# Peptides against a protein of PDB entry 1BH9: the designs that were tried, part 5

Target 1, 89 residues: chain A of PDB entry 1BH9
Amino acid sequence: FSEEQLNRYEMYRRSAFPKAAIKRLIQSITGTSVSQNVVIAMSGISKVFVGEVVEEALDVCEKWGEMPPLQPKHMREAVRRLKSKGQIP

## One batch from the design tools (peptide; aimed at target 1 P72 M75)

Design b1_p16_1 (made by RFdiffusion4)
Pose (drawn by RFdiffusion4):
Structure b1_p16_1 (pose): chain A 89 residues (1-89), chain P 16 residues (1-16)
Amino acid sequence: as target 1 above (89 residues)
Amino acid sequence: DELAEKMAEVSRLLME
């Protein structure tokens, strides 16, 4: 396999949101503070959401006869489709 | 729209 497959996997494996921002974002909405578990769970769910959007946008870029990197028009279009399939909020 | 622009920019940087 290529250095890129390996490096693409490593990034996938360890990419993650900083806990500090996830927590401040959530607690700045509940007013109350929140737990270590809630932040981790929210990070996991958000990573899956990011995964679905990029995966869906990559499909739009592919079908529009274009090549990566993903452009803004791809992200927004992907969002529209995911909402139609009702798979994202 | 802002989130889509941020995500596309991250995609651009990852392609570098």
Fold by OpenDDE base, seed 5:
Structure b1_p16_1 (fold): chain B 89 residues (1-89), chain A 16 residues (1-16)
Amino acid sequence: as target 1 above (89 residues)
Amino acid sequence: DELAEKMAEVSRLLME
């Protein structure tokens, strides 16, 4: 657990998606309004998802022998690998 | 991929 990892964890912990944006996104999918509790729950799940993708992307970057910052190609590959592992749909 | 670009941007912010 390096200092950089700790710093990223703290930044991750402090980050959050705008509630209004999450609410609009959910409503665009469901076709109806959603409660504040649903927005909170989905915000949390989304945050965890992003964290997992970023973690995988860092692994991809390292395995490709490249250095941060992460690039779109790392994110795309991370998603492919997570799907292959069955960790995301 | 627009989503990938946005996620990359977020990741850079988290790594600062």
Scores: peptide ipSAE 0.079, ipTM 0.647, DockQ to the pose 0.642
OpenDDE base, seeds 1, 2, 3, 4: peptide ipSAE 0.053, 0.023, 0.024, 0.022; ipTM 0.565, 0.542, 0.555, 0.510; seed 1 fails the geometry check

Design b1_p16_1_s1 (made by RFdiffusion4, then SolubleMPNN; from b1_p16_1, 7 letters changed)
Fold by OpenDDE base, seed 3:
Formats: sequence, structure tokens, C-alpha cells
Structure b1_p16_1_s1 (fold): chain B 89 residues (1-89), chain A 16 residues (1-16)
Amino acid sequence: as target 1 above (89 residues)
Amino acid sequence: DEFAEKLAELMKKLAE
């Protein structure tokens, strides 16, 4: 892969979701408190999910002949494509 | 992917 791709990967690898925010989000959905391990696991899964969507969105942007930065329309199309490929529910 | 590997290890521990 290119140097640009490597740089994006490094930035992605070093990024993280705020633990407290993730905990609050999960609890708003489950209706009850969750353990630290659940927050850690969900944070990791969420990071992978976001990475996959962004990767697909970048591909969409390129295929549409458009230039960065990504726009909401690229993200929406990425999700649609990932669903059609069976990569996300 | 180093991150993916670490995540996999974490998931294995949680599954114990």
C-alpha cells in the first residue's frame, strides 16, 4: 500500500472513542448499566465498524470521480453497499 | 492489522 494509506492506517490505529460516551450510549440502548469489559469490547467493535464504513466511503468517493473530504452522501452510499455485500446487517 | 489482533485477543479473553 501507498504511504498515504499507511499514514491513514496509523491515524486510525491511534484513534479511540471516549469510554464514558460509549458507556452512556450503550446504556441508553440497553436501559441498564453495563460492565467495563462490555464497554471495552463494544468500543473496539465500533472502531472496526467505523473503519470499514470509511474505507468503503473513500472507495465510493473515488468511483464517483469526486475529491475528499468525505461527505454525508458518501457515508450513506457506503452503508448501502456494505449491506448489499452482506458485510453489515 | 495489529489492532485487529489485539481486539481478537480481548474477545477471546471475554469468551472464557
Scores: peptide ipSAE 0.023, ipTM 0.509, DockQ to the pose 0.026
OpenDDE base, seeds 1, 2, 4, 5: peptide ipSAE 0.022, 0.022, 0.023, 0.021; ipTM 0.503, 0.518, 0.516, 0.507

Design b1_p16_1_s2 (made by RFdiffusion4, then SolubleMPNN; from b1_p16_1, 9 letters changed)
Fold by OpenDDE base, seed 5:
Structure b1_p16_1_s2 (fold): chain B 89 residues (1-89), chain A 16 residues (1-16)
Amino acid sequence: as target 1 above (89 residues)
Amino acid sequence: DEFAERLAKLSEELAK
């Protein structure tokens, strides 16, 4: 990995979603309370998802001949490509 | 499918 890739990985590894926010979000969807384990699991899944989207967005940015920081258009295109690849629903 | 693999790996860790 390049120094830039390593730096991004470290920043990603250190980042986390607030448990309270995740819990509230899940509950707003399910309509019922959720356990701590569900929050932990969903937090992890969400982090992986965000990581994949960002990785794809960086690839989009590069392929378009543009430089960081990522813009909304890169994120939108990333999601479209991931759906096309069947990587996300 | 890299995404699926990463998710599966996470699931395995959570199941331990």
Scores: peptide ipSAE 0.029, ipTM 0.537, DockQ to the pose 0.033
OpenDDE base, seeds 1, 2, 3, 4: peptide ipSAE 0.026, 0.027, 0.028, 0.028; ipTM 0.536, 0.542, 0.545, 0.549

Design b1_p16_1_s3 (made by RFdiffusion4, then SolubleMPNN; from b1_p16_1, 9 letters changed)
Fold by OpenDDE base, seed 2:
Structure b1_p16_1_s3 (fold): chain B 89 residues (1-89), chain A 16 residues (1-16)
Amino acid sequence: as target 1 above (89 residues)
Amino acid sequence: DEFAEELAKLSEELAK
């Protein structure tokens, strides 16, 4: 890994969705209260998902010959590619 | 790992 890659990884590793926010979001979708364990699981899954999308977006940015920071167009293209690969429903 | 453990539990429940 380059220094930049390591730095991004460390920032990613330290980041996390607030439990309260995740709980509220899930409850808004399910219409019922959720357990702490469900919140923990969903928080982790969401973090992995975001990481994969960002990774794809960075790849798109590089392949387009552009430099960071990521722009909405990179994120949109990343999602399209991940859908094509079957990584996103 | 807390996430890994809870993911495993959740996966088992969803698979049933």
Scores: peptide ipSAE 0.034, ipTM 0.582, DockQ to the pose 0.023
OpenDDE base, seeds 1, 3, 4, 5: peptide ipSAE 0.028, 0.026, 0.031, 0.032; ipTM 0.576, 0.551, 0.578, 0.581

Design b1_p16_1_s4 (made by RFdiffusion4, then SolubleMPNN; from b1_p16_1, 7 letters changed)
Fold by OpenDDE base, seed 5:
Structure b1_p16_1_s4 (fold): chain B 89 residues (1-89), chain A 16 residues (1-16)
Amino acid sequence: as target 1 above (89 residues)
Amino acid sequence: DALAEALAELSKRLAE
């Protein structure tokens, strides 16, 4: 791993989403009940996805000369940039 | 760490 990759991994490790909340969210989207393993898997995938978007949004915020907390405009721009870079669908 | 703090805040909001 590069130092940058290790740093990103450590950042992800420091955060956690409540399983109950994630389960409710998934079920509200799918319309059906989900297993604990599905919640665990989706939580992991979501952490990676959200982490990448938030990191890009923080970069946008900084480049625009603004200060946290992140605003919807930063998130929208982050998504556009990540799509342009081919980092997200 | 800015990212960790942002994610922690999101976690709190999801728990509501």
Scores: peptide ipSAE 0.027, ipTM 0.529, DockQ to the pose 0.092
OpenDDE base, seeds 1, 2, 3, 4: peptide ipSAE 0.024, 0.025, 0.023, 0.022; ipTM 0.553, 0.586, 0.554, 0.550

Design b1_p16_2 (made by RFdiffusion4)
Pose (drawn by RFdiffusion4):
Structure b1_p16_2 (pose): chain A 89 residues (1-89), chain P 16 residues (1-16)
Amino acid sequence: as target 1 above (89 residues)
Amino acid sequence: SELAELTTEFIEELAE
């Protein structure tokens, strides 16, 4: 396999949101503070959401006869499809 | 940048 497959996997494996921002974002909405578990769970769910959007946008870029990197028009279009399939809020 | 905004909005909706 290529250095890139390996490096693409490593990034996938360890990419994650900083807990500090996830927590401040959530607690700045509940007013109350929140737990270590809530932040981790929210991060896991958000990573899946990011995954679905990039995976869907990559499909649009592919079908529009274009190549990566993903452009803004791809992200928004992907969002519209995901909402239609009703798979993302 | 758009993805980050969407992620923030997603997290905010779950926190509500």
Fold by OpenDDE base, seed 5:
Structure b1_p16_2 (fold): chain B 89 residues (1-89), chain A 16 residues (1-16)
Amino acid sequence: as target 1 above (89 residues)
Amino acid sequence: SELAELTTEFIEELAE
């Protein structure tokens, strides 16, 4: 791993979804209460998902010959590409 | 992806 990748990981790791918010969101979808383990699992999966989108967005930014910080247009294009690749629904 | 692989520590922390 490059130093840049490690730095991105550290910043990524330091950001977090509040457990209460995740729990509330899941319950709003399922219609019933969920366990702490479900919240933990979904928090992890969600974080990985966000990470993959950001990684793709960084690639888009680079391929467009632009410099960080990421802009909404990079995020939108990233999602389109990930869907095209079948990496996300 | 490499980023996903780097998240191992994060996932482990969440599980603790």
Scores: peptide ipSAE 0.033, ipTM 0.591, DockQ to the pose 0.051
OpenDDE base, seeds 1, 2, 3, 4: peptide ipSAE 0.024, 0.024, 0.023, 0.024; ipTM 0.530, 0.526, 0.498, 0.539

Design b1_p16_2_s1 (made by RFdiffusion4, then SolubleMPNN; from b1_p16_2, 7 letters changed)
Fold by OpenDDE base, seed 5:
Structure b1_p16_2_s1 (fold): chain B 89 residues (1-89), chain A 16 residues (1-16)
Amino acid sequence: as target 1 above (89 residues)
Amino acid sequence: SLLDELVEEYIRQLAE
């Protein structure tokens, strides 16, 4: 990693979705209240999901011979590849 | 990797 890449990686690693926002989002979908453990689990899953997509997008960007920052086309291709691998539905 | 570290973080959160 370059210093810039390392810094971005650290920001991703330290990032987290606010519990309140996750709780509201889940409840808007389910229509019922959810437990703290559900919020914690979904927060973790969401972080892993975003991290996986970003990691794949960075790989796409590199393989296309392009430089950061990531663009929508990289994200779209990343999602396509992850679906083809069965990593996401 | 990023994914590995995120998975570890997820496990830590569940263990709280």
Scores: peptide ipSAE 0.030, ipTM 0.568, DockQ to the pose 0.058
OpenDDE base, seeds 1, 2, 3, 4: peptide ipSAE 0.028, 0.024, 0.025, 0.026; ipTM 0.553, 0.512, 0.517, 0.523

Design b1_p16_2_s2 (made by RFdiffusion4, then SolubleMPNN; from b1_p16_2, 5 letters changed)
Fold by OpenDDE base, seed 5:
Structure b1_p16_2_s2 (fold): chain B 89 residues (1-89), chain A 16 residues (1-16)
Amino acid sequence: as target 1 above (89 residues)
Amino acid sequence: SILDELVREFIEELAK
């Protein structure tokens, strides 16, 4: 791995969604209270999802002949491509 | 939305 790749991985590894925010978001969708285990599981899935979107956005950035940092246009295009590939709904 | 439905299904599965 390059130093840049390692740095990105470390930043990703240390990042996390606040449990309270995730809990509130889930409850706003389900209309009922959820357990800590559900919050933990959903937090993990959400982190993986964000990672996949960022990975696709980096690919978009590269294919457009641009350099980091990522911009909103890269993220929007990444989501569009992932939907097109059937990787996300 | 589809995403909301996926979240609901996942939570329902965990509640079993």
Scores: peptide ipSAE 0.032, ipTM 0.592, DockQ to the pose 0.101
OpenDDE base, seeds 1, 2, 3, 4: peptide ipSAE 0.027, 0.027, 0.027, 0.027; ipTM 0.552, 0.550, 0.553, 0.556

Design b1_p16_2_s3 (made by RFdiffusion4, then SolubleMPNN; from b1_p16_2, 6 letters changed)
Fold by OpenDDE base, seed 4:
Structure b1_p16_2_s3 (fold): chain B 89 residues (1-89), chain A 16 residues (1-16)
Amino acid sequence: as target 1 above (89 residues)
Amino acid sequence: DLLEELTEEFIKQLAE
């Protein structure tokens, strides 16, 4: 992949959802405490999900003939398209 | 594919 893709990869890899925040969020939904492994798993799934949305948004941006950085409209359209494709609920 | 590579990395981390 390109240098730009490599840079995005490194930034993506280095980013992470704070465990405490994820734990609190899950607990607010489930109404009970969750294990560390659940937090780790959910954090990973969430990160992949965000990655998929961003990748779709980049595709949207390109198809619209626009240049980075991504804008909210790209993210909104990405979600719409992913729903249409059945990739997300 | 970038997403594929990242996904594989996460799967490895989750499997540990």
Scores: peptide ipSAE 0.027, ipTM 0.536, DockQ to the pose 0.052
OpenDDE base, seeds 1, 2, 3, 5: peptide ipSAE 0.027, 0.024, 0.025, 0.026; ipTM 0.544, 0.510, 0.517, 0.533

Design b1_p16_2_s4 (made by RFdiffusion4, then SolubleMPNN; from b1_p16_2 with E2L A4E T8R E16R)
Fold by OpenDDE base, seed 1:
Structure b1_p16_2_s4 (fold): chain B 89 residues (1-89), chain A 16 residues (1-16)
Amino acid sequence: as target 1 above (89 residues)
Amino acid sequence: SLLEELTREFIEELAR
């Protein structure tokens, strides 16, 4: 990995969703309380999901011959591609 | 929505 790639990974690794917000969101969907472990699990899955979308968007940006930062058009195209691959519902 | 239902099912499974 290049230094730039490592820096991106480090920023991603250190990022996190607020547990309280995730808990509230989950409970708004399920209609019942959830455990801390459920919040942790869902937070992790959500983070991975965001990471996959961003990774795809970076690939789109590169393939279009463009430079960072990512723009909404990259994100939109990434989602389209992931949907076509069946990785996003 | 489908996503909401899938999420609910997933959470229920985790909470079991």
Scores: peptide ipSAE 0.029, ipTM 0.580, DockQ to the pose 0.100
OpenDDE base, seeds 2, 3, 4, 5: peptide ipSAE 0.023, 0.023, 0.024, 0.025; ipTM 0.516, 0.519, 0.529, 0.548

## One batch from the design tools (peptide; aimed at target 1 I22)

Design b1_p17_1 (made by RFdiffusion4)
Pose (drawn by RFdiffusion4):
Structure b1_p17_1 (pose): chain A 89 residues (1-89), chain P 17 residues (1-17)
Amino acid sequence: as target 1 above (89 residues)
Amino acid sequence: SSLEKALSAVIDEILSS
């Protein structure tokens, strides 16, 4: 395999949102503070959401006859399709 | 309900970025 497959996997494996921002974002909505578990669970769910959007946008870029990197028009279009399939909020 | 508001806030922030 290529250095890139390996490096793409490593990034996938360890990419994660900083807990501090996830927590401040959530607690700045509930007013109350929140738990370690809630922050981790929210991060996991958000990583899956990011995964679905990029995976879907990559498909649009592919079908529009274009190549990566993903452009803004791809992300928004992907969002519209995911909402139609009703698979993202 | 609090967890749903928290999750919406996280997703809305990602979409805003």
Fold by OpenDDE base, seed 3:
Structure b1_p17_1 (fold): chain B 89 residues (1-89), chain A 17 residues (1-17)
Amino acid sequence: as target 1 above (89 residues)
Amino acid sequence: SSLEKALSAVIDEILSS
């Protein structure tokens, strides 16, 4: 691991989604209330998912010869690439 | 899809911070 990679990992490891935000987000999508356990489960899954997307987006940004910060176009391309790799549906 | 909506919301949240 490079120092940069380790640094990103530490930032990722220390990050977390607030329960209230996750709850509201899920409810906005499902149109109904969700339990605390669902929020906890989705929080964990979302963290892993976001980590994978951000990692891919950073790679996209670099390969396009661009500099941080990440932009919507990097995130969109990351998702496309992850889909093509079968990492997300 | 629901996944796309969730993904979009997460992306927006990340980039807005």
Scores: peptide ipSAE 0.062, ipTM 0.607, DockQ to the pose 0.324
OpenDDE base, seeds 1, 2, 4, 5: peptide ipSAE 0.045, 0.026, 0.054, 0.028; ipTM 0.636, 0.546, 0.647, 0.551

Design b1_p17_1_s1 (made by RFdiffusion4, then SolubleMPNN; from b1_p17_1, 6 letters changed)
Fold by OpenDDE base, seed 4:
Structure b1_p17_1_s1 (fold): chain B 89 residues (1-89), chain A 17 residues (1-17)
Amino acid sequence: as target 1 above (89 residues)
Amino acid sequence: SDYEKMLQAVIDAILAS
């Protein structure tokens, strides 16, 4: 990895969704309180999902011959491609 | 994959709650 790539990886690795926010989000969807384990699991899967989208977006950016930082258009295209690949609904 | 593992973890956590 380049220094920039390594830096992005480290930032991703250290990042996390606030547990309270995840809990509130889940509860807003389910209408009921959820356990700490559900929050932890959902937090993890959410991070993985975001990581996959960002990875695809970076690939889009590169294939379009553009340079970081990522722009909304890269994220939108990433989602379209992931849908096409069946990786996301 | 990590995604699939996390998905299963969510399901398991919900069922266990």
Scores: peptide ipSAE 0.102, ipTM 0.675, DockQ to the pose 0.058
OpenDDE base, seeds 1, 2, 3, 5: peptide ipSAE 0.091, 0.100, 0.044, 0.050; ipTM 0.667, 0.675, 0.604, 0.620

Design b1_p17_1_s2 (made by RFdiffusion4, then SolubleMPNN; from b1_p17_1, 6 letters changed)
Fold by OpenDDE base, seed 5:
Structure b1_p17_1_s2 (fold): chain B 89 residues (1-89), chain A 17 residues (1-17)
Amino acid sequence: as target 1 above (89 residues)
Amino acid sequence: DDLEKMLQAVIDAILAS
C-alpha cells in the first residue's frame, strides 16, 4: 500500500455524485420517481463501480507503459476488459 | 434489472468521454 495508493483512496473517499443527478439518472431509466433511500443506495453502488473501473484503467495505463493522468482511452479499455472478465455487465 | 441499467448508464458515460 503505497503513498500514492493512499492518496488516491482518500480522494476517492471524499468524492461523491450529486444526489440530484443520480436521482434524475435513475428516473430516466425506471420512468418513475424514486425515494431518497434508493438514491443513497445507488450513489454508493455507483461510486464503488467507478472505483473498480478506475482501478482497472490504472492497470491498463501501466500495462501500456504510459503514465498518469488517466485518459479516455484507458477508461474505454478498462470497461472492455471488465466486461470480458465478467466483472461488470 | 434496474441495477444493470444504472451500471450501463455509467459505462455509456465513460465510453462517451
Scores: peptide ipSAE 0.093, ipTM 0.653, DockQ to the pose 0.530
OpenDDE base, seeds 1, 2, 3, 4: peptide ipSAE 0.060, 0.062, 0.070, 0.073; ipTM 0.640, 0.636, 0.648, 0.649

Design b1_p17_1_s3 (made by RFdiffusion4, then SolubleMPNN; from b1_p17_1, 6 letters changed)
Fold by OpenDDE base, seed 2:
Structure b1_p17_1_s3 (fold): chain B 89 residues (1-89), chain A 17 residues (1-17)
Amino acid sequence: as target 1 above (89 residues)
Amino acid sequence: SEYEKMLQAVIDAILAS
């Protein structure tokens, strides 16, 4: 890792979605209440998902010869590429 | 992958809830 990559990793490692927010979001989608275990599991997968998208977006930004911060166009392209690679559904 | 493991955890949690 470069120093910048290490810093991003540490920030990522320490980050977490608030349980209440995740619960509300899931309930908004499912239309029903969800258990604590569902919230915990979804929080985990969401963190992994966001991490992978951000990593890909940073790669896109670099390949386009642009500098951070990431813009919506980088995130959209990242998602497109990850779908193409079969990394995400 | 870690993503797939988490997805399975979500599925298991939903089924067990």
Scores: peptide ipSAE 0.054, ipTM 0.649, DockQ to the pose 0.060
OpenDDE base, seeds 1, 3, 4, 5: peptide ipSAE 0.045, 0.036, 0.052, 0.051; ipTM 0.640, 0.603, 0.650, 0.651

Design b1_p17_1_s4 (made by RFdiffusion4, then SolubleMPNN; from b1_p17_1, 7 letters changed)
Fold by OpenDDE base, seed 4:
Structure b1_p17_1_s4 (fold): chain B 89 residues (1-89), chain A 17 residues (1-17)
Amino acid sequence: as target 1 above (89 residues)
Amino acid sequence: SKYEKMLQAVLDAILAS
């Protein structure tokens, strides 16, 4: 890992979605209250998902010959590519 | 699935930011 990569990893590792927000989001979809464990699990899944999208977006940015920071267009293209690869629904 | 919907919601939130 480069220093930059390590730094990004550390920031990623330390980041987390707010529990309350995740809880509300889940409940809005399921229509019922969810346990703390469900919130924890979904928080982890969401974090991994975001990480995968960001990683792909960074690749897109590089392949397009552009420089950081990531822009919405990179994220959108990343999603398209990941869907094409079958990595996300 | 519920999980896919959650992922989509997260994605939507990202793209909306």
Scores: peptide ipSAE 0.100, ipTM 0.658, DockQ to the pose 0.558
OpenDDE base, seeds 1, 2, 3, 5: peptide ipSAE 0.072, 0.066, 0.092, 0.092; ipTM 0.634, 0.632, 0.649, 0.659

Design b1_p17_2 (made by RFdiffusion4)
Pose (drawn by RFdiffusion4):
Structure b1_p17_2 (pose): chain A 89 residues (1-89), chain P 17 residues (1-17)
Amino acid sequence: as target 1 above (89 residues)
Amino acid sequence: EEAEEALEELEEWLEEE
């Protein structure tokens, strides 16, 4: 396999949101503080959401006869489709 | 303000990734 397949996997494996921002974003909405678990769980769910949007946008870019990197028009279009399939909030 | 700063940090991290 290529250095790229390996490096694409490593990034996938370890990519993650910083806990500090996830926490401040959540606690700045509940007012109350929140737990270590809530932040991790929210990070996991958000990484899956990011995964579905980029996977869906990659499909739009592919079908519009275009090549990566993903452009803004791809992300928004993907969002519309995911909302129609009702798979994302 | 704290929510806005946290959101900006998340957007920056996502752009870097």
Fold by OpenDDE base, seed 2:
Structure b1_p17_2 (fold): chain B 89 residues (1-89), chain A 17 residues (1-17)
Amino acid sequence: as target 1 above (89 residues)
Amino acid sequence: EEAEEALEELEEWLEEE
């Protein structure tokens, strides 16, 4: 890993969705109160999902011979590729 | 580790439904 890659990974590790925001979002969908464990689980899964999309978008950016920062076109292509692979619905 | 704990908690939540 380059120092830049390590720094990005460390920033990813430290990133988290605010529990209150996730709780509100889930409750808006379910129409009922959710447990703390459900909020933790959904936060973790959401973080992993975002990580996978960003990783695919970085691969797209590199394969197109482009440099960061990621642009909406990279994210759209990443989502398309992940759908094609069956990794996301 | 955080992702594994999140998956276990999700599995428990899905089993309760």
Scores: peptide ipSAE 0.084, ipTM 0.671, DockQ to the pose 0.032
OpenDDE base, seeds 1, 3, 4, 5: peptide ipSAE 0.074, 0.071, 0.073, 0.028; ipTM 0.659, 0.652, 0.653, 0.557

Design b1_p17_2_s1 (made by RFdiffusion4, then SolubleMPNN; from b1_p17_2, 7 letters changed)
Fold by OpenDDE base, seed 2:
Structure b1_p17_2_s1 (fold): chain B 89 residues (1-89), chain A 17 residues (1-17)
Amino acid sequence: as target 1 above (89 residues)
Amino acid sequence: SEREEALKELEEHLASL
């Protein structure tokens, strides 16, 4: 791995969604209060999900012979590919 | 994997709502 790749990984590893925001979002969907553990679980899966989408988008960008930063077209294509792979519903 | 474990954790907690 390049130093740039390692740096991106470290930034990803240290990133997290604010618990309050996640709690509000979940409760807006469920219509009921949720426990701290539910917030933690949702935060975790959401982080993994975002990471996988971004990784796929970076791969798309590279395969198209383009350079960062990622653009909406890369994100859209990434989602399409992940759906085709069954990784996203 | 991390994804699978996170999903399992989520499902277990959601089932208790």
Scores: peptide ipSAE 0.049, ipTM 0.651, DockQ to the pose 0.033
OpenDDE base, seeds 1, 3, 4, 5: peptide ipSAE 0.021, 0.043, 0.036, 0.036; ipTM 0.491, 0.643, 0.627, 0.562

Design b1_p17_2_s2 (made by RFdiffusion4, then SolubleMPNN; from b1_p17_2, 9 letters changed)
Fold by OpenDDE base, seed 2:
Structure b1_p17_2_s2 (fold): chain B 89 residues (1-89), chain A 17 residues (1-17)
Amino acid sequence: as target 1 above (89 residues)
Amino acid sequence: SALEEALAELERHLASL
């Protein structure tokens, strides 16, 4: 990995979704109280999901010959590509 | 993949609700 990639990984590794916020978000969607384990599971999958989308978006940005920071157009294209690959529904 | 594993774990937890 390049130094830039390592730095991104470290930032990613240290990042986390606040449990309280995740709990409130899930409950707003499900309409019912959720357990701590559900919050933990959702937090984990969300972090992985965001990481994969960002990675794809960075690839898009590079392939388009553009430089960071990522823009909404990169994120939208990343999602389209991941859907096409069957990596996200 | 890590995403698939996390999804499977989430599904197991949701099924217990």
Scores: peptide ipSAE 0.044, ipTM 0.630, DockQ to the pose 0.034
OpenDDE base, seeds 1, 3, 4, 5: peptide ipSAE 0.023, 0.023, 0.022, 0.038; ipTM 0.520, 0.537, 0.528, 0.619

Design b1_p17_2_s3 (made by RFdiffusion4, then SolubleMPNN; from b1_p17_2, 7 letters changed)
Fold by OpenDDE base, seed 5:
Structure b1_p17_2_s3 (fold): chain B 89 residues (1-89), chain A 17 residues (1-17)
Amino acid sequence: as target 1 above (89 residues)
Amino acid sequence: DELEEALRELEEHLASL
C-alpha cells in the first residue's frame, strides 16, 4: 500500500478509546456493571467497527471524486452503505 | 434500538466468558 495508507494505519493503530469512557458507555446501555475484560473486548470490537466505517467513508470519498479530509457527508454515506450491505445493524 | 439490543446481548455473552 501507499505511504499515505501506511501513515493512516499507524495513526489508527496508535489510537484507542479511553477505558473509563467505554466502561461508562457500556454500563449506560446494559444497566449493569461490566468487568475490565468486557471493556477490553468491547473496545477492540469498537475500534474495528470504527475502522471499517472510516474505510468505507474513504471509499465513498474516492468514488465521489473528492479529496481528504473526510467530511460528515462521507461518514453518513458510509454508514448507509454498510447497513445496505448488511455489515452493520 | 437494534444496535443497543445487540450490544446488550454481546455484553452478556462476554461477561459470561
Scores: peptide ipSAE 0.164, ipTM 0.773, DockQ to the pose 0.044
OpenDDE base, seeds 1, 2, 3, 4: peptide ipSAE 0.133, 0.153, 0.135, 0.145; ipTM 0.764, 0.775, 0.766, 0.774

Design b1_p17_2_s4 (made by RFdiffusion4, then SolubleMPNN; from b1_p17_2, 9 letters changed)
Fold by OpenDDE base, seed 4:
Structure b1_p17_2_s4 (fold): chain B 89 residues (1-89), chain A 17 residues (1-17)
Amino acid sequence: as target 1 above (89 residues)
Amino acid sequence: SEREAALAELEAHLASL
């Protein structure tokens, strides 16, 4: 990894969704109280999902011969590619 | 993978809601 890639990875690794906010969001959708474990599980899969999208977007950016920061066009293309691969609905 | 493990855990917890 380049220094820049390593720095991005470290920022990703250290990032987390606020548990209270996620709990409130889930409960607003489910209409019922959720356990801490549900919040942890949802936060985890959400982080992985974001990571996959960003990784794909960075790949798109590189394939287009461009450099970060990511732009909306990279994110849109990333989503399109992930859909075509069946990785996201 | 991390994704698969997280998804499995999520599905297990969602089934209990």
Scores: peptide ipSAE 0.053, ipTM 0.662, DockQ to the pose 0.033
OpenDDE base, seeds 1, 2, 3, 5: peptide ipSAE 0.026, 0.021, 0.050, 0.050; ipTM 0.553, 0.515, 0.657, 0.676

